# Ledger of designs, part 37: peptides against a protein of PDB entry 9GMZ

Target 1, 343 residues: chain A of PDB entry 9GMZ
Amino acid sequence: TGFPLELLTRPATERLAYFENYTVAHPRLKEVYEILMRTIAEPAGASFIFVYGASGVGKTTLRLRVEQKLTELALPKLESDRARVPVVGIEAIAPESRYFNWKEYYTRALITLEEPLIDHKFDYGVRGISRDNFGKINVESKVVAPALRRALENALIHRHPDVFFVDEAQHFGKVASGYKLQDQLDCLKSLANMTGILHCLLGTYELLTFRNLSGQLSRRSVDIHFRRYCADSPEDVQAFKSVLLTFQQHLPLAETPNLVDHWEYFYERTLGCIGTLKDWLKRVLSDALDREATTITLKDLQKRALSVAQCQKMFKEIQEGERQLSETEADVQNLRSALGLGA

## One batch from the design tools (peptide; aimed at target 1 A239)

Design b2_p17_5_s1 (made by RFdiffusion4, then SolubleMPNN; from b2_p17_5, 6 letters changed)
Fold by OpenDDE base, seed 5:
Structure b2_p17_5_s1 (fold): chain B 343 residues (1-343), chain A 17 residues (1-17)
Amino acid sequence: as target 1 above (343 residues)
Amino acid sequence: LPPLPPSLAEIRSALLA
């Protein structure tokens, strides 16, 4: 089924919003979604979940869909337990300085935990944390990071989310020294342990460095690799073509564009990353709607495509991440062989 | 997958209405 045909008579803003909110349930997204949902439901003593994959593979879409589902599943309990927050999701900010800003991280987490409509306003026991007339948290500049941490610990315990999501979590790794990265991971581990809240870190392949730095995190973490589609796999090519077919049916235009016939060009400029594909199509759709165009053409696609230089840079980053994973898999096989468990 | 649902805030607002 395509888009609702009634959208063709709606404002451009509604047509664009439809496509923005539309999510293709492609095989890799579905697989990772099912694994993540199962792991959240049955963490088996894990304190961390790492979800890693290429930039633009769709990690944010995955997070939002899980947040949605966890919220829906919690609704019956939220009627009786108004203090509960079913899920918390934040995006880690790239540090402006050589050091990760923990104060900002804790502040953003606290703000996300305390939505204005929660009836029972929690007292954090920290001077300089207040709420405005709308119940929004305000943190005074004088509040120090250790106090904000205690406030977050108390809030997480009180609100008891099923999971705490940190998107773009590779930004924790942007500290000037590997030693400080370990300290950061130990801080996150301590937060998870003290609160009893499962943490899910989503990010690029730079998250693999986090696994290697803490053998203790490895024992209490579940890993989920969100793979791109690979052009050397006939199955992946077919899945990618099927995604293009679905997107062309869900572009709210008078004439259905033929995206599938250009699949190689779409692959070249997305590297098999569906998030990158969706963002590209959003830009092209916006341009088409602004021109009141009946369809989109290859020329319209070319105007909004990533440059070859951008694709080459992204591809190098992907290849390095995929190489590190392949080496890890080989190391596991070598370890098993050395242990006499067989390959 | 269905469209994104209302935010938790929107849900709570609807439950309080």
Scores: peptide ipSAE 0.050, ipTM 0.699, DockQ to the pose 0.017
OpenDDE base, seeds 1, 2, 3, 4: peptide ipSAE 0.039, 0.018, 0.078, 0.018; ipTM 0.689, 0.532, 0.726, 0.443; seed 3 fails the geometry check

Design b2_p17_5_s2 (made by RFdiffusion4, then SolubleMPNN; from b2_p17_5, 6 letters changed)
Fold by OpenDDE base, seed 3:
Structure b2_p17_5_s2 (fold): chain B 343 residues (1-343), chain A 17 residues (1-17)
Amino acid sequence: as target 1 above (343 residues)
Amino acid sequence: LKPLPPSLAEIRSALLA
């Protein structure tokens, strides 16, 4: 099972788009997907889901797959409830300043939630928010963050998504002080509480700071760890090799490259992160297509690899996150033992 | 994995058609 062979006669843009849209259903992605889907279906009073893991582990791919599935599941209901939006997903932007830009966040959320083709137009009750002739939301520069928040709250209530996704949510933590982080958490908590909409924050291990800062959020949150593949686990190594084999079969090239034989090099430069691997292969595929090459070589891979220095930095960040989780797990076990509940 | 279901925008476009 591989890519459709007819792609070999198609334009480079279509060949690249095929690979970009292709998702390997690897074990960790499947596991996290099932947990996330179950949690969205049965939140059990949770207001937040935290999905954390290494940069490039595949969180955005997870989000997109869940968004698609929730949309599919909502189809029968959308015929009767045309106002409903099954799911909304945004990416949090890294602040250019010491402050998170809430105005931009609310604007992006509104634009994403209020699709141009939505039949039931909603009045936000906010001056300076309008729709153009194409149904696109326009927010005037004069509209302030508190007004945009109210507009978003009203839109979320009216559209009733099953979940609100925030990708790269660690950017909420990139503020100059811990006090500001608490204020941001309180802002998110308030938005979830006022709307009754489940929020899913996807991000790096920096999201663990959010869990630790608010014991109240912890009580109303579900944590999902999206783990990378570890080279010290034979099962993880086999899974990683299987992913390489699958990507190898789905690169729309005339000659199938042998990626599996280079698995150690791929692991070294991706740290077991499948998103990083996919992005690397996309760059290499793009280069190969530009040259009208029949295959990709190790030299082509090396040209687009992350540097050793980049990998070392990323690995340190991963190790710190994994350490924090391990300590938390140990603390839970110690608490259970101290309570006489056993391990 | 099965082909991606249509986007919400595509679904809405189809429902309006």
Scores: peptide ipSAE 0.069, ipTM 0.702, DockQ to the pose 0.018
OpenDDE base, seeds 1, 2, 4, 5: peptide ipSAE 0.022, 0.029, 0.028, 0.016; ipTM 0.627, 0.471, 0.616, 0.444; seed 2 fails the geometry check

Design b2_p17_5_s3 (made by RFdiffusion4, then SolubleMPNN; from b2_p17_5, 7 letters changed)
Fold by OpenDDE base, seed 4:
Structure b2_p17_5_s3 (fold): chain B 343 residues (1-343), chain A 17 residues (1-17)
Amino acid sequence: as target 1 above (343 residues)
Amino acid sequence: LKPLPPSLSEIRSALLA
């Protein structure tokens, strides 16, 4: 089954929106989704979940799908508990300066916790936090980071989400010279402990540095590796081709493009990352719709492809992350052998 | 090659239709 054929008579904006909202249920996404949903339902005393993988693997898509599912599951209970928010998700911003901006993080988290559908306005007990007539939170410039933290702690306790998502969480690792990355982890740990809320950090392989720095977090964390598709695995190549076949059927064009015949070129320019593939196809679809084209050509693909230099840089970053994980797995086996637990 | 099963977005769209 492909896209609804009625879309061919609809405006370009509606056709593009269809593809933007379309999510391929690819094997790696499904696997990580099932693990993450299970871990959220049964955290077993964990305070943190780390979801790490290549840039463009689809971590944001995973987060959004989990947020939707948790909201759907909570709807029957939310009618009786109007104070509860089932899930909260934010994206950490890359600091313009050499240090992570906690004031901005707390402000964005507070704004996200103010779901417009929540009738019960919470008083944060912090001067300089106000709501407009539309319920939008305004934070005055005079409000300091420690006060915003207390406001966030109170809001999280009051709303009691099943999980708090932080996307692009590697940005917590951006510390100024003389500051320790450990201090950032201790800050996050204390927030999770004070609120009793499970935190899920999604990010690149830079999150592995966070995992390794805190022996105390390791006891209370669950790790989820969101792998890319690898060209050296026949099963992964077959899955990647199946993703291309699915996308070509869901591009709202009069003539179905043959993406599968160009699978090697798609792999070369996405490194097996489905998010990168989707974003590429979105750009190409937008260009095709703007020209009222009946299909997508190889020239259209080439025009919006990542450069070879960009792909080489991204691939080096992926290889370094995959190497670090492989070494960690080997270290676990060596530790087990040294403890007499066998292989 | 087989297409992947319907996505969660497709299921949601079918339930809202």
Scores: peptide ipSAE 0.041, ipTM 0.657, DockQ to the pose 0.021
OpenDDE base, seeds 1, 2, 3, 5: peptide ipSAE 0.017, 0.022, 0.106, 0.018; ipTM 0.472, 0.489, 0.732, 0.463; seeds 2, 3, 5 fail the geometry check

Design b2_p17_5_s4 (made by RFdiffusion4, then SolubleMPNN; from b2_p17_5, 5 letters changed)
Fold by OpenDDE base, seed 4:
Structure b2_p17_5_s4 (fold): chain B 343 residues (1-343), chain A 17 residues (1-17)
Amino acid sequence: as target 1 above (343 residues)
Amino acid sequence: LAPLPPSLAEIRSALLA
């Protein structure tokens, strides 16, 4: 089943919005989604979940689908418990300075926890935090990071989310010294322990540096690798072609473009990352709609493709991350062999 | 695959309406 044919008579904005909101349920996304949902339901004493994978693999799409599902599952309880927030999701910002801005992080988390329709206005007990007439939190510039942390701890305890998501979490690691990275991990660990709220950090392979630095976090963390599709795997190639076929059927154009015949070119310029593929097709669809085109051509695809130089840079970053994971898996096997546990 | 269901804000708005 393709897109609703009625979209062909709708404005370009509605046609684009349909494609933007459309999500392909590809095998890797389903697998990681099921593992993540199971881990959130049964954390088994875990305080952290790490979801790592290539840039553009679809981590934000995964987060949004889990946030949606947790919200749907909480609906019957939200009628009786209006103070509860079922899930909180924020994106970590890259620091402009050499130091992660914890004040900005805590402020954004507090703002995200205060949905306008939450009837129970919580008193944060911190001077310089107020609400406007619309229920939005205003944080005065004089409020220091330790006070914002206490406000966030109290808010998380009161709202009791099933999970706290931090997207682009590799930005916590952008500190000039290994000592400062450990302090940041200890800060996150303390926040999870003080609130009793499960934290899920989503990020690039740079997030693996966090896993390796804290042996104590490793005991209370679940790791989820969101893999790209690999061209050396026949199963992965078939899955990637199936995603192209599905996107082809869901582009709201009068003539269905043949994307599958160009699968190698799509693979070359996405490295098997479905998020990168979707973003590319979105740009191409926008251009086609602006021209009132009936279909998408190879020339339209080429115009919006990532450059070869960009793909080469992204591929080097992926190879380094995949190498680090392979070394870690080998270290586990070596440890098992050294312990006399049969491999 | 169904579209992304309404945001928590949209759901709460519908429950309060």
Scores: peptide ipSAE 0.104, ipTM 0.723, DockQ to the pose 0.017
OpenDDE base, seeds 1, 2, 3, 5: peptide ipSAE 0.083, 0.043, 0.055, 0.056; ipTM 0.724, 0.659, 0.706, 0.703; seed 5 fails the geometry check

Design b2_p17_6 (made by RFdiffusion4)
Pose (drawn by RFdiffusion4):
Structure b2_p17_6 (pose): chain A 343 residues (1-343), chain P 17 residues (1-17)
Amino acid sequence: as target 1 above (343 residues)
Amino acid sequence: SVVLADPTEVDLEALHK
């Protein structure tokens, strides 16, 4: 397989768009996708899905793909329920203040729930907020956060989304003190419990500070780790080389450059993160198409790679996250012994 | 809105051929 040969006659813009739209279902992403879809289809009391992963591992692409896939299920279901949004997804806003702005979060979450059939919803539940009949949801600055949240709860319970996505969930950790970390997530827990809607949180390894704050949160959450490819296990190396081969065969050029020969350097500057690899490859391809190059040279790859210091910081954070998320037989035995079960 | 193409699966045996 490979890129369509017809693209050679087409201008560089078509090649670049093709490569941008190209995706690879590498094993780690496939497994994480399967787990996430299975868990969304049946939460069974869980009120959170944590998706931990390094920067550029593909969390956002996973969110977009699962959103698209779930939207497919909604079309047959719509014949039964006219007013139902299948999936709602938003991004956590990094606040300018010391603490996360819950009022702005509620405002944006309610705004994202805009639908053309707004007549079906009627009143949101609290005065001061309504659509301006121009397709935009208007909220009043005098409306307080408890009333806005109550309106969001009513809107969510009415629409009943399958899953609620909060991309970049590490921004929830912006707090004014050292004790507000548990309350920051308890608010979202209460919102999810009352609305009966699973809140899937995606973020980098900084999200691990939101892991196990309390036993209630521990039970109300499901951990999904989007592991990067590690050079330690030969199978992961084989998979990383294989991803490079797929990219080598699928980037539009006159002749396919050799990328497997330079797999070590790619791993050095990408740490196995597939998104970081594709961004680099797309940048190099864009640079090459400017000069109409027939192949990719190592010099081109080196020109637009990542700095050593940047990769050092990436690895440090990744090592800390993998160390925190590691699970061994020793932990299982310790828990067995402390539980008094034995063996 | 963002629409994604179907992903291509990785052949882990391609390098052994």

Design b2_p17_6_s2 (made by RFdiffusion4, then SolubleMPNN; from b2_p17_6, 6 letters changed)
Fold by OpenDDE base, seed 4:
Structure b2_p17_6_s2 (fold): chain B 343 residues (1-343), chain A 17 residues (1-17)
Amino acid sequence: as target 1 above (343 residues)
Amino acid sequence: RVVLSEPVEVDLNALLK
């Protein structure tokens, strides 16, 4: 099954939007999705979920799909509880300064949680936070981070989401020299404890540093590894080729491009990361649509490919993350052996 | 909110045909 053929008669903007909104339910995404949905439904006293994996593996797609599903599942209950928000998701911003900007984080979280479409308005208990005539939250510049935190805590308690997502959560680890990453973790832990809201942090393998620093978080956290496809696994190669086949069928072009024949080149420039692949194909599709092209050529792919130098850098970061996880698995095995638990 | 389309499952057997 390919794209709706009617798209070929539609504007380039609609054709591009179709592909942007299209999601390939590839095996790794499906697996992580099922684990994440189960964990959100039954957190078993967990306060945190860590979802880590390579940049461009598809963590944002995972988040958006879970947000959609949780919203759909909550619809019957939202009719009776107008205050409830089923899910909230934000992206942590890389600080321009050496310090994570908590004021900005709390502001963004509050704005996202308190969407203008929420009819049930309440007082945040903080001066300088208001809603405009359009229901948009306005935060005055004079409002300090501790006050914004209290406002967010009150909003989270009142809205009671099933989960609070923070994408690009590795940015919490960007602490200036002399400050402890532990203080950032304690702040997040305190927010989760005060609100009773499950937090899901999605990010790169840099999130493993968070896992290792807090023995208290480890007892109240669930870890989910979102793996890339590996070229040394025949099963992973087959899955990756199948993803390429699916994408080529869903590119809204008059002539179906042969992506599968170039699978090695796609693998070389994506490192088995499906998000990177989708973003690449999106850029190439946009260029093709702008030129009213009937198909995508290898030359079109090459124009929008990541450079070899970029891929080499990304691969080193992936290898370091995978190494750290492999060491952790070995440590678990060693611990089990030392406890007299069989392998 | 952007409404995403339903996810399409990958046919892992499609390349075997």
Scores: peptide ipSAE 0.125, ipTM 0.786, DockQ to the pose 0.863
OpenDDE base, seeds 1, 2, 3, 5: peptide ipSAE 0.036, 0.014, 0.019, 0.007; ipTM 0.604, 0.472, 0.376, 0.468; seed 1 fails the geometry check

Design b2_p17_6_s3 (made by RFdiffusion4, then SolubleMPNN; from b2_p17_6, 6 letters changed)
Fold by OpenDDE base, seed 1:
Structure b2_p17_6_s3 (fold): chain B 343 residues (1-343), chain A 17 residues (1-17)
Amino acid sequence: as target 1 above (343 residues)
Amino acid sequence: RVVLSEPVEVDLNALNK
């Protein structure tokens, strides 16, 4: 089934919002979603989940879908436990300074955890943290990072989310000269241990550095690789073409564009990353709606495509990440062989 | 919060029809 045909008579803003909110449940997204949901339900003593993959593979879409599902599943329990938050998700910000801004991180986490609709007033035990008349958290500038950490620990313990999501978590690795990445990992580990809350870090292949630095984190972590579609796999090519077919049916335009015939060009400019594909089509759809166009053309696609230079840079970053994972898989096989376990 | 629409499954066999 395509888009609702009634959208063709609706404003451009509503047509664009339909496509923005539309999610293709492609095979890799579905697989990672099922693994992540199962791991959250049965963490088996894990304190961390690492979800890593290429930029634009769809990690934010995965997070938002899991947050929605966990919220839906928690609704019956929220009626009895008014203090509970089922899930909390934040995006880590790239530091403008040489150091990760922990004060900003803790502030954003607190603001996200304390939704205005939570009737249960919580005392954070920290001076300079208050709620306004609308229930919104206000953090005074005088509140220092250690005090914000204690407030977040207390809030996480009180709200008991099933998981704490941190998107773009590779930004924790941006430490200044003289600081160790280990100190950032120890800080996160301490937060998870003190609260008893499962943490899920989503990010690029730079998260593999976190996995490799702490053998203790590796013992208490579950790894999930969110793979892109590969052009050397016939199954992946078929899945990618099927995603294009689904998107062309859900573009709210009078004439259905033929995206599938251009699949190689779409692959060249997305590297098999469905998030990159969706963002590209969103830009092209916005341009088409602004022109009151009946369809999109190859020229419209070319106008909003990533440059070859951008694709080459992203592809090098992907190849390095995939290489590091392949080496780790080979090390596991070598370890199994050395233990007398069949490869 | 942006309420996402229900995920639409990809028909992997639609290209063969």
Scores: peptide ipSAE 0.255, ipTM 0.832, DockQ to the pose 0.875
OpenDDE base, seeds 2, 3, 4, 5: peptide ipSAE 0.103, 0.130, 0.248, 0.235; ipTM 0.779, 0.792, 0.823, 0.823

Design b2_p17_6_s4 (made by RFdiffusion4, then SolubleMPNN; from b2_p17_6, 8 letters changed)
Fold by OpenDDE base, seed 5:
Structure b2_p17_6_s4 (fold): chain B 343 residues (1-343), chain A 17 residues (1-17)
Amino acid sequence: as target 1 above (343 residues)
Amino acid sequence: MKVLSEPVEVDLDALSR
């Protein structure tokens, strides 16, 4: 089924919003979604979930879909437990300095957890944390990081989310020394332990460096690799073409563009990352709607494509991440063999 | 929270038809 044909008579803003809000349930997204949902439902004593993969693979889409689903599933319980928040999701911000700003992190987490729509207002017992007339949290500049941490711990305990998402979590790794990285990991571990809240860190392959530094987290973490589609796999190529077919059917244009015939060009400029593909198509759709165009052409695609230099950089980062994972898999096999466990 | 539409499944066999 394609887009609703009624969209062709609707404003460009509504047509674009349809495509922006549209989600293709592609095989890799579905697989990771099912694993993540199952792991959240049954953590089995895990305190952390690591979701790693290429930039633009679709991690943010995954997070948003899980957040929506967890919220939907919790609605019946939220009527009786007005204090509960089913899920909380934040994005870690790249520090402007070589130091991760924990004060900013705790502030953002607290603001996100304490959405204005929550009837049950919690007093954090921290001077300089207040609510405005709309119930939005305000944190005064004088509030120190330890006080914000305590406020967040209390809020997480009180709101009891099924999971705390941190997107772009590789930014925790952007510290000047390995020692500081370990301290940050220990800080997150302590927060998870003190609150009893499952943490899900989503990030690029740089998250692997962060993950590998904690031999202690390995025992209490679940790893989920969100893979891109690979051109050397016939099955992955077929899946990627099928995604293109689905997108072309859901572009709200008068004439269905033939994206599938250009699959190699789409692959070259997305590296098999569906988030990158969707973002590219959104830009091209926006341009087409602005021109009142009936369809999308190859020239329109070329105008909004990532440069070859950008793709080469992204591909090097992907290859390094995939290499590290392959080496880890080989190390596991070598360890099993050395233990006398059959490979 | 951003409300997303229901996800649409990819028909992997659609290109073979």
Scores: peptide ipSAE 0.222, ipTM 0.827, DockQ to the pose 0.886
OpenDDE base, seeds 1, 2, 3, 4: peptide ipSAE 0.051, 0.167, 0.181, 0.048; ipTM 0.638, 0.809, 0.815, 0.633

Design b2_p17_7 (made by RFdiffusion4)
Pose (drawn by RFdiffusion4):
Structure b2_p17_7 (pose): chain A 343 residues (1-343), chain P 17 residues (1-17)
Amino acid sequence: as target 1 above (343 residues)
Amino acid sequence: IAPTRTEVKELREAYEA
């Protein structure tokens, strides 16, 4: 398989758009996707889905693909319930203040729930907020956060989304003190418990500070680790080389450049993160299409790669995250012994 | 490729149940 040969006649813009729209279902992403879809289809009391992963591993692409896939299920279901949004997804806003702005989060979450059939919802639940009949949800600055949250809860319990996505969830950790970390997540737990809607949190390894704050949160959450490819295990190396081969075969050029020969350098500057690899390859392809190059040289790859210091910081954070998320038989045995079960 | 392990969490849930 490979890129369509017809693209050669088309201008560079069509080649670049093709490569941008191209995706690879590498094994780690496939497994994480399967686990996430399975867990969303049946939460069974869980109120959180944590998706840990390094920068550029593909969390956002996963969110977008699962959003698109779940939207497909909603069309047959719509014949039964006219007013139902299948999936709601938003991004956590990094606050300018010391602490996360819950009022702005509620405002944006309610705004994202705008639908053309707003007549079905009628009143949101609290005065001072309504659509301006122009397709935009208007909220008043005098409306307090408890009332806005109550309106969001009512809207969510009326619409009943399958899953609620909060992309970049590490921004929830912006707090004014060292003790507010548990409360920051307890608020979202209460919101999810009352609305009966699973809140799937995606973020980088900085999200690991939100992992096990309390036993209640420990039970109300499901951990999904979007591991990167490691050079230690030969199978992961084989998969990384294989992804490079797929990319080599699928980037539009006159002749396919050799990328497997330089797999070590790619891993050196990408640490196995597939998104980081694709971004680099797209940047190189854009640079090459400017000069109408027929192949990709190593010099082109080196010109638009990542700095050593940046990759050092990436690896340090990845090592810390993998160390924190590691699970061994020793931990299982320790838990068995402490529980008094034995063996 | 080996999967991600969840034995400790499943053991805690089974014990509490």

Design b2_p17_7_s1 (made by RFdiffusion4, then SolubleMPNN; from b2_p17_7, 8 letters changed; failed a check: too like the target's own chain)
Amino acid sequence: LAPQSTRVQNLRSAAEA

Design b2_p17_7_s3 (made by RFdiffusion4, then SolubleMPNN; from b2_p17_7, 8 letters changed; failed a check: too like the target's own chain)
Amino acid sequence: LPPVRTDVQNLRSAAEA

Design b2_p17_7_s4 (made by RFdiffusion4, then SolubleMPNN; from b2_p17_7, 9 letters changed; failed a check: too like the target's own chain)
Amino acid sequence: LKPVSTRVQNLRSAAEA

Design b2_p17_8 (made by RFdiffusion4)
Pose (drawn by RFdiffusion4):
Structure b2_p17_8 (pose): chain A 343 residues (1-343), chain P 17 residues (1-17)
Amino acid sequence: as target 1 above (343 residues)
Amino acid sequence: PPPPPSLPPPTPPTPLP
């Protein structure tokens, strides 16, 4: 397989768009996708899905793909329920203040729930907020956060989304003190519990500070680790080389450059993160299409790679996250012994 | 806000020879 040969006659813009729209279902992503879809289809009391992963591993692409896939299920379902949004997805806003702005979060979440059939919803539940009949949801600055949250709860329990996505969930950790971390997630827990809607949180390894704050949160959450490819296990190396081969065969050029020969350097500057690899390859392809190059040279790759210091910071954070998420038989035995079960 | 972009189905990796 490979890129369509017709693209050679087309201008560089079509090649670049093709490569941007191209995706690879590498094994780690496939497994994480399968686990996430299975868990969304049946939460069974869980009120959170944590998706831990390094920067550029593909969390956002996973969110988008699962959002598109779930939207397919909604079309047959719509014949039964006219007013139902299948999936709602938003991004956590990094606040300018010391603490996360819950009022802005509620405002944006309610705004994202705009539908053309707004007549079906009627009143949101609290005065002061309504659509301006121009397709935009208007909220009043005098409306307080408890009333806005109550309106969001009512809107969510009426629309009943399958899953609620909060991309970049590490921004929830912006707090004014050292003790507010548990409350920051308890608020979202209470919102999810009352609305009966699973809140899937995606973020980098900084989200691990939101892991096990309390036993209640521990039970109300499901951990999904989007592991990067490690050079330690030969199988992961084989998979990383294989992804490079797929990319080598699928980037539009006169002749396919050799990328497997330089797999070590790619891993050096990408740490196995597939998104980081594709961003680099796209940048190099764009640089090459400017000069109409027939192949990719190592010099081109080196020109638009990542700095050593940046990769050192990436690896440090990744090592800390993998160390915190590691699970061994020793931990299982320790838990067995402490539980008094034995063996 | 506008709707999210659409993605084509992903391609499985090509195995090494």

